# Ledger of designs, part 152: peptides against a protein of PDB entry 7UQJ

Target 1, 160 residues: chain A of PDB entry 7UQJ
Amino acid sequence: PELYQNFNITPPRGVLFHGPPGTGKTLMARALAASCSSDERKITFFMRKGADILSKWVGEAERQLRLLFEEAKKHQPSIIFFDEIDGLAPVRSSKQEQIHASIVSTLLALMDGMDNRGQVIVIGATNRPDAVDPALRRPGRFDREFYFPLPDVKARFKIL

## One batch from the design tools (peptide; made by RFdiffusion4, then SolubleMPNN)

Design b2_p17_8_s2 (from b2_p17_8, 12 letters changed)
Fold by OpenDDE base, seed 1:
Structure b2_p17_8_s2 (fold): chain B 160 residues (1-160), chain C 160 residues (1-160), chain D 160 residues (1-160), chain A 17 residues (1-17)
Amino acid sequence: as target 1 above (160 residues)
Amino acid sequence: as target 1 above (160 residues)
Amino acid sequence: as target 1 above (160 residues)
Amino acid sequence: DYVEEMEKQLKKLEEER
């Protein structure tokens, strides 16, 4: 409620952070978690890499996604951050990616099954928004997209 | 030409960014792409992770590498950035890594087949230069190596 | 000795850097390596990702861990940094993780077998300290834990 | 400024909070 109520805007079920690697998407997702956490209201931050879900959970990735969303619901307010979500949810039109179709379908169903009244924010980070299944980018899923531009060389040299 | 001409040094076909993770190799590779991109001359930046090429393209990794190099040639001036290239091109002396031998051989051939007059820079990033096949580190391939030191503790504490 | 002597505190056999990804754990581990390296005394920094050890070394992960610790001993003073150590050493109570039980047991034995008089520091980085086998968090192993908070939004924007 | 753009996006995300 409050995490969404202060948002004056229809709470995205998901926010897609897209932009090149090293643009601080993971950093921002977590800064949001930290900035939203007060001493009174700690936000639980769940992080998963898309590729890790597929590689670590061969044959059980769907179940692990379900468990993750259940755990996030249990620990509200929470943020689920999928780093490299294009590794989890590649474009279905690729014949080579049929293996992902079930996992993507599970993620779609989990995002659709979120009551927007819950205090669970899903953040997907990708370097390739066009490599993510367009079904994930529809309203009620990752319906907000934030572009993380490359820091200019000067900003990057401040990080070096 | 110009990207290479400004370097006053024989253009490496490849530059190996080696150094620790979180030293900004990926950041630097992209900063180079950004710095070399003007409004008039956009540099196309292709990024692939070595481990992703092996995992996502089981049985077709060689073809995907060929396509990547063709695409980079088509979109000159371009940078091909291989992040975690040690995942793609492990040391051949490892008996466990025979699966990579063909992929490494393809990458070698692709780098050898680059006309140095082309505006394609290949940047490999690794945390373990010694874990990369030495054949990739030979002249005409990743023949320049840039060490990315750890930012000093002070510079890092600016990041913490 | 000296690396531990200057710390005035009982040298942890291992230090667990826990905290969210992008909090600079890998960055800090390596900054420590750099800060402890003088021109006279170079610290050898060994880095492995937990997930990589499992995926790259299927059936030989234990041997690779042994070799890593031997190599680190040979190149003292040294730091062994396990990034994403929760990928290597998941909680044993998970029925799904029996495959890791032997690897975890090997890591436990290797850490127990370290003479604390040696100049080998083991740093584990995880985003999920509770997902690491509690046996690794016991005295004589990863017996110091450093929380890497999310840099505040302002500190993060200094990195962006 | 990338920082300003990120601050603007964050502020937008915070104002949207």
Scores: peptide ipSAE 0.000, ipTM 0.267, DockQ to the pose 0.029; fails the geometry check
Fold by OpenDDE base, seed 3:
Parts: sequence; structure tokens; C-alpha cells
Structure b2_p17_8_s2 (fold): chain B 160 residues (1-160), chain C 160 residues (1-160), chain D 160 residues (1-160), chain A 17 residues (1-17)
Amino acid sequence: as target 1 above (160 residues)
Amino acid sequence: as target 1 above (160 residues)
Amino acid sequence: as target 1 above (160 residues)
Amino acid sequence: DYVEEMEKQLKKLEEER
């Protein structure tokens, strides 16, 4: 309580991890899930790939998103990790507007519908932050962004 | 050189990182690349996705592999990281034999053709070690395997 | 043990991660902790900031270090991650000698007292490797060093 | 609180950058 009161930090409903591939976005999301889990408080970690939701569930992607959020709510405290979220919610381009617009709208509604009392955190990971619909990057959604730079090639991992 | 000399560890020509998605395989490979580079000894890190080599270079995948290994050899010391290597060298299944067999054969030949004096390390990452051609897992190729387990959700990250 | 046994790698008692802030030192430590934990083998991850140990526990820092190592030993296999270890074990400068000398001496003794059979790995992270007491960088302590440079834009990650 | 711990961890990640 005290730490949040002092920093006026609204609990992030959504966190966007962005940066080049293989910079540890998914690993950090898992590490955060694990770090927040105690013996008393097991965190349920849900992982989905954005492209997999679109490709595996043609015409059911919205229903699958709803089910995912319901399951996450049922198993609170929980983390929903969307890997490659740019594949789920691409910037609204003119040609494939209807299907993507509906999925984006559903995700927006699901994120907006998470009551502040919900112990569900959503983490999105992308290699292309500019390819994510800017509506997802607004307050109350993915309102915190973490850049994952390439670990510089000069780091001496003497794995001796 | 000195580090490998002191440990009597034959420099692994190939290292297989395997484990579930988002366990830090790519991060570790980048980190290893980073780590082996000093101010005196810059390591060049080459990254390719296995599926990208197949999909982007239909009919030229072998040539692209050869060029990659030549470029890695030219820029020694170097690391070649194959992300999703199961996409590049799937287990020889009966139905898609010729193209996959040729790519696997080329990769095998390139790994076998690396002189012991070559300062080129190949790291393969996969989520499905059993989907990698067993010929790649033989001595002189991917002869070392590192398992990247899921951070157990029950792992007491007591960040106390 | 098995992973270290199979690789003939003497388990490093201590690993020093050094490099500029934001280079992923803490991320990598968490990643390593996570990657070493399997369903069969949960790794307990302990994290402490060096400065926090000094500032929070004036006069009890040594006792807190002992308790930390005892708890890590009790919950083997475990990783102790010291973030900002230069804050805990500064180079012996003339003015603040006694308190720092005692804490450094305690940390040295705790690292030396870890039997090779102990499944406790200590990871230190610093932005200032030259600010870490050289006694900690000796064999049997932080004997492996990992540099985390700033992603120098010039490192040719030819992600071609 | 889980949310408190997550933000504490996120804040630590921000401070480390």
C-alpha cells in the first residue's frame, strides 16, 4: 500500500515490452510472474502468441480472447502475456480492416473491462512498437512501456 | 582461445539451446556473444530464424547458409545463432524430403567443414529438440545441449 | 548438479555481471535463475541490493548476509543475486574502513565457506567493476565476469 | 498485494535503467 500511495503509480493494467527479438521480453514477463508468486500466492501465467490467435482461430479469435480473460480472472492473481502482440493488434491498415478492427476492439474492451480490483496484469511483447495499434498504448491499457535493447555484443560472458 | 585452452574443453562447434518459448534461449545466446567479446576481441553475432531462411529464400536457402558461414568465418571470432532451428532442419519426414534433406545436408557440411581453428560457434535454439534432425545433434555439430526450463511458476522467487 | 556435472564446468561460486545501467544484468540473473529451475528442480532466487543492505541494516549488515547465505543454503538449489554489489563491497578506501572492511570480510568468508557441493550460486551485478573489492574477484569467489556493455550501435548484428 | 509487488518489481526495473 505505502509504496503505491507515495508514487501515485496507478497499477499498470497493461505493460508493453518492446525491443528487438531475443532481448528477453518473454523471459522478463515470466520472471515477473515468478517474482510476484509466493507460496501463499501462486500467480497463474497465461501465454499466447498474437499471430497464433489469428491463425489458429479464424473467426473465433474474439471468443478465444474473451475466454482467455475469463480464465485469467477465474485464476487470479494472473498474468496474461501476449507475445508478438503486433500480430494480434496491427495498426489499422485499410485492406484487412474488419477482422483486425474487431479483434482490436475486443482486446480494448477486455482491457477496459478489467476492474481496478482485478489481480490480472496484461503484458504485451513486440519487436515493432509502432506496429501496435495506438489505442492499446493509451492510459488504462498498455500504459507502461519497457524498452528491451539488444544486449550489446561486447558483454563478456565468460561461460568458462 | 586462452579460455578454451585452459579448460581442455574442445570448443563446441555447436550448442543446442532447447526449452519452452520465452525461457531466454535467444537472450542467452546474445549474452554469450556479448560475453565472449572483449575490447581487443570483438565477436560478430549473426542471428537467423530457421523458418525465415526457408520462407524468405525459397530455392536459395542453401546459398544463404553458405554465405552466412562464409561471412561468419570472415568476421571471426563470431557466433551464428539459429533461432527456431527446428524450422530450418526438421526431422527428415517422408513427405517433404528433398528440400529439407538438402538444407540439412548443407548445414551438416558447413558444421563439419568448420576447422577446429575456426573461431565460429554455432548456437541453435529450439522449443522442440526432438524436431531437430538427430544428425545435427552428433559430435562435432550440436554436441552440447542446454536445457532452458520454464521458470517454474512455483519457483520461489523470494525477492524478499 | 547434473547440468554442471555433465559439462565438467565447476559450478562458479560467484559470477560478476558488470556494465552500464540498463544493459540487462538483473534480467540475465533472473533469466539464469529461471533457466536453471526445472519442474524437478526449483531454484530459489534471492535478490538483495548492496546499498540496501548497508542502509537498512546499520550494524546488522553482517548478520543479514549470514542469514541470507543460510537461507540460500537451506533452500538449495539457490541463486543469490546482489544488485549494485559495489555498494556492499566497495574498494577499501581509507575513510570508511572499519564497517566496510567487516562487511567485505564477512562476504569473503561466506563465499569461501560455500563447499563446492553447495548448490548456491552468487551473482553480483555492478555498474562499476573497478569499485568492487579485488578480493571478491579472486578464484573461488566472483571468478567469472560478464561484461554487459551498452548496445553499441556499431556491433553488426547483421540481422540480415 | 500482487499488484504492489509487480509494480515494485517494475519500478526496480525502471530504476536499473
Scores: peptide ipSAE 0.028, ipTM 0.457, DockQ to the pose 0.035; fails the geometry check
Fold by OpenDDE base, seed 5:
Structure b2_p17_8_s2 (fold): chain B 160 residues (1-160), chain C 160 residues (1-160), chain D 160 residues (1-160), chain A 17 residues (1-17)
Amino acid sequence: as target 1 above (160 residues)
Amino acid sequence: as target 1 above (160 residues)
Amino acid sequence: as target 1 above (160 residues)
Amino acid sequence: DYVEEMEKQLKKLEEER
């Protein structure tokens, strides 16, 4: 927050973590949440999985998204992490289920409705950035992208 | 098992692991299965994912649950781990698919049908305990709950 | 690749990793990809999740599979890793959705269409080898199977 | 190093924060 003010950069509302599965996207999102938490300033970290929002909340996914954003706003400063966000907001196709279109529309509206003064950061993780609806990758939404490369063997033997 | 006998505690039939994704619920369930396994007493560890039972076994999920519990009973002592159990047994709603209602009913019956003398422990993992059907959280089912907090940054650097 | 040439073994077009979840199937697939990569020969590692292909690409899953195999062929030598492949190619049942039948048919055709001269290896990971369509387990497809046992406690403390 | 690159990305994310 303070650093963005110093650079006259509108703080990103959304950050997209992309790269192969198990490259540490989820771990990084958590590490960021923890690194940004001090004894004085606990960051509330919300986590949802895109596929879970679709499959678990048939006909309530939009409501669950709204509730999630409201809860995140109530517990500011907060991070909303969407794991597998491409499961929630796949590229719009002519064969896309109406439920997906409605969920995407709701997520777009929620990201647009985040007040710039809100201390809510949204992190989306995907293995397929091109499978995410391009409307989510526009300025004021997921406007920053971080690539998570596969660690080479040498790097893995240090993490194991 | 032995610890519960020493404390005159009825061993839980079901244990619910809840907390944020990648807090080590799956890892802990495996570590428990492994720690309870000796050279003399191999614990058979079964693992299913709630979403997988729904999506992969369309119209056979109930049968797969029955077979899983029968197999676990045959290979006693055993652990059945349900990852993302909230995907298998979501909260009953008026909009709940009939398939979910039948699967939940089957899982309830299977957990109730576990004889207290059986050496079968069921571990459910969820990121959303409140999204699990409350009927599963009753005594004699998932009657013990363990919260998996997000490790703080310092705690994570010790686990990696 | 070189090892298979030395053993006069027809390199498997497909390798099935099976065993309990988090037995390191995904980790091993990645370690293999990295170990087979030298400074002179970068192996391109593709990763897809079976459930993701079904849920994220409704009515385009077949096209996404084709594109994946084409991309893997373009970036030879390459590995295609399907995590949870039983989600992509469940056993054919009379109740199987037509979408699953079409995806399975497409995957079969793509694996059969891999020229023996292609340096594309397909790794499928599953927790349930018997839930994978038997047609995928035939020679020239997933014709090699590797079981990932649960590490005992002593083995796990060495891997962590 | 992947860890160093992650730390650099973290630090960049922190610096950009």
Scores: peptide ipSAE 0.017, ipTM 0.314, DockQ to the pose 0.028; fails the geometry check

Design b2_p17_8_s2 (from b2_p17_8, 12 letters changed)
Fold by OpenDDE base, seed 2:
Structure b2_p17_8_s2 (fold): chain B 160 residues (1-160), chain C 160 residues (1-160), chain D 160 residues (1-160), chain A 17 residues (1-17)
Amino acid sequence: as target 1 above (160 residues)
Amino acid sequence: as target 1 above (160 residues)
Amino acid sequence: as target 1 above (160 residues)
Amino acid sequence: DYVEEMEKQLKKLEEER
């Protein structure tokens, strides 16, 4: 709410930053966190990589997600940034369905369980928005999408 | 040379961008590539991840580096950007010495073999500059270092 | 001075970021501000819109510019970012000459009055560099120009 | 459009301070 009042925007629960690698997705998320923090109101920024949650916490990924959201809620106002979120919640492919389905279901439940008055924003970054489970892109989750294009090389920097 | 004349700077062969993840290292490298290109002079931007060169090309990493530098030379003026360069050329730790030593030696030879008149710039990005082999940080290689700090939340954006 | 020593560049007083809307001009200015701040040296970032200075402060725009530069000088090292600077200093067209001429003259005097040793950098962003008064683009003012192109989705970043 | 929207959002954060 207030974090989004600072943006004069209706609070999405989640924002998806998508675009080619090195287009400033993570930088923008950090800049937003920094810009939302005043001298009076420090915003706590949590950053995780989607692939690291799966690889480092095999069998505890759901618990780690819950702990992350609880810690973010404890340190309100907060931003949770998932880098490479397509690594955390890939489109359901047949061979790894159960483990990924449980992690996705947990993330969905955590995002759905965020009270609209909660000062927790979730930002996901991906190079492949179509590789993110469509359930995460529904209203009340990552319901705002932001494209980060390549800086096109035709930039005439006339460096005189 | 000319790419750095545009910046009014003496041309280093290599530039190391270092700083925490999501501080805009890759964005800056792309913006610099974009900036150095005019309507008349398109700069070719090559991007590779250090870890991907090691993992995808086990046994061919040296050849892939040579091909990358040859292609960059063929498409002059060019920028080669290595993201996570600490993954390509980690500090020599005891257990993986031979394969890493050969890749580092190849990268050193390629950087040393660049004519100072060549229109190829190498940018390496890392979160851990101290994890990059010190041989790469010597004059004629990654001899310029640029720190990308976190947007410090204490950056008083005093927007009066 | 030292802000540009961090870039190993001779300090311009002003930098003009130009390019189509949505090309990351403001993002880059913030990233530069963030990147110039070290743990020891916090940079104060000031941001204003050109059109807002004209519209919100009809009759006080000159005073607001002076106050902004004084505050930036007080909080050295600092960056002043003008977004939509073409709104503040349009090319002199016949009918609105006096008010715009006084604001432009004030901005020129403030930029000229900055000691080259002063740790205040001015960044202007515009979508229309040719709509910016040529007097602002002279040496010692916005004497470096950086183009931000549209993300051409067809830019063949051959990520081989 | 997108970076412009992010720029607008960053600006709004600034104007509300």
Scores: peptide ipSAE 0.000, ipTM 0.361, DockQ to the pose 0.050; fails the geometry check

Design b2_p17_8_s3 (from b2_p17_8, 13 letters changed)
Fold by OpenDDE base, seed 3:
Structure b2_p17_8_s3 (fold): chain B 160 residues (1-160), chain C 160 residues (1-160), chain D 160 residues (1-160), chain A 17 residues (1-17)
Amino acid sequence: as target 1 above (160 residues)
Amino acid sequence: as target 1 above (160 residues)
Amino acid sequence: as target 1 above (160 residues)
Amino acid sequence: DYVEQQQAALAEQEAER
């Protein structure tokens, strides 16, 4: 809210950073966190990786998501950055991926349950926006998307 | 204004990103442009390169700057990103660089002429902040500066 | 060799990029791949994620690592970039993580087995160098480390 | 260029909706 009330924009509950890997999505999310922080208003930056939530928290991914959102809410204003969100919330391919379906539903519910007055921003980064469950890309969730193009090879050559 | 009123900060007419090449200045500018855009508020991102303005627009650089600022104003909220701004506005070394002096004066006038109510942000990126005309770094122009440190010089030296 | 012969340095078989997330490790690895590529010498860039190798290739992670190194050798000069290598090769915590121990052992063997004359560079990126198995950080493996500091908070504070 | 890529990405997103 206030982070976005300050922007006079309906706070997207989530922002999707997408683009080829190494286009600086993660760097940007951190830069946003740092830049939106002031001496008066320190933003807490939480970073999780989609694949880490699945691999490290087998059977507890839902709980870890809830705890993450609770902690982010406790430390608001906050940014939750999901790096590689396609690893957490893959497109529901088959009816049988109940575990992924449950995690996705939990993330959906958490994003839907964010009070529009909460100063929690969720940023998802992916190299494959089409591999993210379309339900996450709907209004009130990751409803803003940012394409991070590969810096043109020519642009990279001038950087060096 | 609103972009910055939203940040409760006096809108810098300009922000200077400086630091060694490959520190992500251009990437940051693009991603700021992206991140400040919403479905309700699309920010128009204009990118120019200092050297391109001089090399491509020999004799028309001033006009191209004016057109750029007019277009940015027309499409506000907007970001004008000058990559390699030191190529556009080198430090006035000698009395004889009248062409550079004129371009710099035009840029100064354009930055000074931006209504504080206009939602146009100018970002300059340079590897050489000391090669930028100090007049551009004065209040009401590029009065905010961001250092993009090299990832530790030791880090880069060992990569190379 | 030549990539490093040009640098007159013994080619590290591996380079560890470490630092807080969003410090540009992935971007740098890609930029290195791009910059080390010339029209005469195209570098093949392989990117894998530590957690993806574990999650996608359950029971085949070792084979996938071998195939990756074989493919990289086939397409030399090449860079293998392991993003989030701490997800692939966590510190051996307990005797019971045999699966991780096997994958780590395979990666160790692959890095040790790289001919010093091969133009294959392995870059590992992590936010937690201390979460990487110390065996990977030994000479002949990821024996060079690059710290990617957070761009100074002060630098970011002035952007907003 | 970046603009073309953004436009392409936006067009892809619009085509997927």
Scores: peptide ipSAE 0.000, ipTM 0.207, DockQ to the pose 0.099
Fold by OpenDDE base, seed 4:
Structure b2_p17_8_s3 (fold): chain B 160 residues (1-160), chain C 160 residues (1-160), chain D 160 residues (1-160), chain A 17 residues (1-17)
Amino acid sequence: as target 1 above (160 residues)
Amino acid sequence: as target 1 above (160 residues)
Amino acid sequence: as target 1 above (160 residues)
Amino acid sequence: DYVEQQQAALAEQEAER
């Protein structure tokens, strides 16, 4: 609450950083963690990669997500950063449905279960916001989105 | 104050971004400016490079620093970003003392002269925090430090 | 070739990243290196700063550039990133002509001498593309340009 | 490799903390 109470902003439970790779999404997440950390109030920063959650935690991804959110709550104020969240929470209509569906459902439940008074911020970074399950982009979840443009392709790619 | 009054955080007058080159320190400073800018409250972002202040403003560096801080105060809330601040404020023990000493003294005075109630944040970026005058790293100046490690995909940024 | 063979794009020998300071040019270069690095194919990233080449390598800048390109070729696939390339290769009409002219000539020759079949990409970053020698912006050199706008302060952070 | 050198420097800084 307090991290956001000060801005009269309902703390988004989640912030989606989206934009092309290398636009500084991960960097921004770390800096937000840093900028919000005071001498009196260290913010705990948790980083997970969507693809790693699927590949390394096969059959335990849901449990690992629960543990992550519990640990983040225990060490609040905290930031949970999901890099490449489109790898964790692909659109439900994509053919790799079953394993992804349970993980997405777990993540939805965890984000919904965060009391708005919790000092846990979730940041998801993706290169493909349209590949993120729209259910995650609803109010009380990743309800704020920050576009990290490529440093404008208004460089005329004079792709000559 | 107000940018930080909301956080019950004594606004550090300055934040030191340090880490290897290309870790996104400048990008972060811009992103902080952007993230703190609301539709109602535009943050004015001032950028200066330490080496440019020394090379372009020979004999006027102190005046240009004063003008910068005055302009930042006039356009508050504002961020003053010093890129390569180690170029502007090298350790006083380095043999190029005279020109650097007056600039460092001026920067110290300007940072000390910022009323904690000001909406001016100073961000210094350096690749070499140990090359920055320790006097700048004291409370009320660059009293908060953020390490920008290489985006090691695996760097557990133990943000210790 | 292969880094670009997949895109049917004649590999530009060089890419110019240009835009206001702190638009993430260096970060993007690193991110491109990282994104193009697979487990099977590590890309070697070389970083040099234009001003450092002039100041630290006085009288040896040409040799250091040759060594850099040879090392990059030896460790291909590789990226050579020149930060502040306008400091290395200023417009030939600028009054500091003699030292800069030989360095520019050397860089031109090195870029021209890269076989298009080499897996060496050169990235130049500048805040002032118009301060870069136009000869470097020709086909087979920095023939592709990417503008890094200020993350538009007018990016309506629709902080909705 | 600049990246490797910087990663090594990071590892050293992490080991010193």
Scores: peptide ipSAE 0.000, ipTM 0.231, DockQ to the pose 0.072
Fold by OpenDDE base, seed 5:
Structure b2_p17_8_s3 (fold): chain B 160 residues (1-160), chain C 160 residues (1-160), chain D 160 residues (1-160), chain A 17 residues (1-17)
Amino acid sequence: as target 1 above (160 residues)
Amino acid sequence: as target 1 above (160 residues)
Amino acid sequence: as target 1 above (160 residues)
Amino acid sequence: DYVEQQQAALAEQEAER
């Protein structure tokens, strides 16, 4: 029985965690992975940074994304967490824009190609939701967005 | 002047971290312990789970709590972190209620018995602050509370 | 007597938070900023990402670092949090290595130039402490390191 | 100013509450 089937949580193909830096987006993604993991059902948590996809895998980023999605599918149920997914956003340099556009296009295709029956949730985290390609925010991709406000610094002050 | 010297931060005897599961309460407690540790002054971090205090130490929980506080006092400066402190809350079963009441009473006495001169901070974490005995939330105990919000799940529902 | 007063916690000039991704390094830095803030003394929290320093401020990164440290000094007491400080590490491309080396050199100089009397704490966060230039890890810079283990590994670290 | 932006974002959040 699918972990997600019983929750009637039609697993979003993708969830965008957005909010100011250090609001715990990455922590929440891990905590979701942990909280959804039971002793009987471990969720495999895959993490990649947007900048790492670009910088570490120059010329192989598309292949590495494909491998990531295949591995996530193999280890279902899984969460793929893209930290700083805005790091895949076009940089102002024309050459980088082309590379970014290719990588984003690959990610789009991979998210579109996820069978809705797959127990793979994709979580993107960004401090800049507006820097995320609107195509990634369409239905069937990161169609669910979640704002991470600054931990109310004021609420902490009142209790100290 | 030390940043910390001028913060007349009367260390709370106890701090309650509360908020939904996976909001990083446990992580925060550990990293407070880490951040307050210097090379010259290591903070000793003690961690216990509420459920472990009950389940692992059936009939010895009170003694184990006493030992924990003594050890924390011995290794000052220290943080005692009770993860899932609501696991010490009375369960509706009459026998468990009695056991829980005894353990909570012991914890109350230990927190009350902490000389304000001791460098022992007690942090409780819970997902259910209302399940924590109000007596633990009184001045001189967990008198300071920190809410760990979910990164606003509500703001996200509007964008779906 | 304040727990912190007796903690002769000479605030390290710099603290390196390191550990696996999503272990809450950024969350911790913010929580430190919040916990050290009182109603009377707000700690100003400055946050920059290593990659943003490089990518957003191409050719101005050194100037932006100087401005950041000046602003932090102006708004004392302050925390400067460099998230993903390993993003300032040399990339293998010779041109990028030169840019990175210049930025790192500027950061070193700024950290060295911090009067020990200043209420500015610098926190660096990285998933890859070995990718951080060893010069940044020297005394008077990021001379204190805090490991953020995965929550699952944390059960094994006896807080010695 | 980063501080102003953060304060503005906090103020917007307070205004939405």
Scores: peptide ipSAE 0.000, ipTM 0.223, DockQ to the pose 0.069

Design b2_p17_8_s3 (from b2_p17_8, 13 letters changed)
Fold by OpenDDE base, seed 1:
Structure b2_p17_8_s3 (fold): chain B 160 residues (1-160), chain C 160 residues (1-160), chain D 160 residues (1-160), chain A 17 residues (1-17)
Amino acid sequence: as target 1 above (160 residues)
Amino acid sequence: as target 1 above (160 residues)
Amino acid sequence: as target 1 above (160 residues)
Amino acid sequence: DYVEQQQAALAEQEAER
């Protein structure tokens, strides 16, 4: 929070947490939520898994995304955390994945429709940033990317 | 390693890190490796994904597991981290999964064959502890389980 | 980072990561450092253990703290992470802990002396927030607290 | 401390089950 304030970085609407599995992406999102929650200002934290939205709501995934964003807006200040977002919005590899294309389009529209003054932050976590549709990684969407490195045991020797 | 020594706790042969995706299991394993590495005692960290062992080494997975354990033994003190271990050792659901049964049997034998005095720790990470063969969760194998919570956002509102 | 900006929350000088052991406090601090490091803006990450500062620098701990803060200031933007900060700044329980009282006073003065415009963030991690001197938890010091909860296994069944 | 407190916390959660 404060690091970006100190660096005069404008808060994005969406943040992509990417990095190898287990690098603490979900933990970070939740720690951010708790950190920003004061006694006076409770942040509402919504969590959804990308694959779960696809699997549980086949044909209704778009509606469920809309409801999620509406609920997040109603409970401002809020965080929407998409775990495994590459499961929800895979790269458009084949023209035949009409369902995936529609869900991606809905998520794009929902992120674009967020007012910049809104107190809703969207965090997407992925192990595979290259598997996320590049359209989601554009300005006004997941325009900030947070790499969660593998703590390379080797890289620490260069930082000491 | 040293943490268990400091507490007079016998180091388990295997530790199961379980919890929802993104709870920091992989990152904890790596942080433990890096934290226990002093200038004098470098811990060698081996990482394998369960699904990758199955997919890359069809028919050779057993040999690759043996080589991994031998390499870890050669580079003591060491940590073997199996990410997504449920992909390597799924619950024995059907008798027809002969391949999975053989790989599980090899992993069981390798863990059983580890000398208790060895400086090799095995960490298995899973999002689905119930999908891991119960035989792996027995004493002398993954006999310690570390649950990585979803930080329940709701439980936090009661503790503040 | 950006969440605090969106919510018009003033950036604290220090953040207390508290929660049970293994909840990923140290991991989070490192992930934050890595996440905020872009190719253009590398954040310098300093790590110290509370107990190590006391044990290694008996009689010089104050000087070492000053040097650490000076080095962090020189390498802005930077993060100072105190792991096990309760080891450095225990609650003033007994009048006989004159050494601890002096170290705590030095840390207080160093945090108070930080310019609010500085690009140095201090993160303290503890398993025992109640063991940290309340003076460190005041505004302008560790005035933001991040609870890292334990895995409540029960609360998961209510979120499914 | 870290592992013991993790184990204690797990044990408390298992005892609440």
Scores: peptide ipSAE 0.000, ipTM 0.233, DockQ to the pose 0.078; fails the geometry check

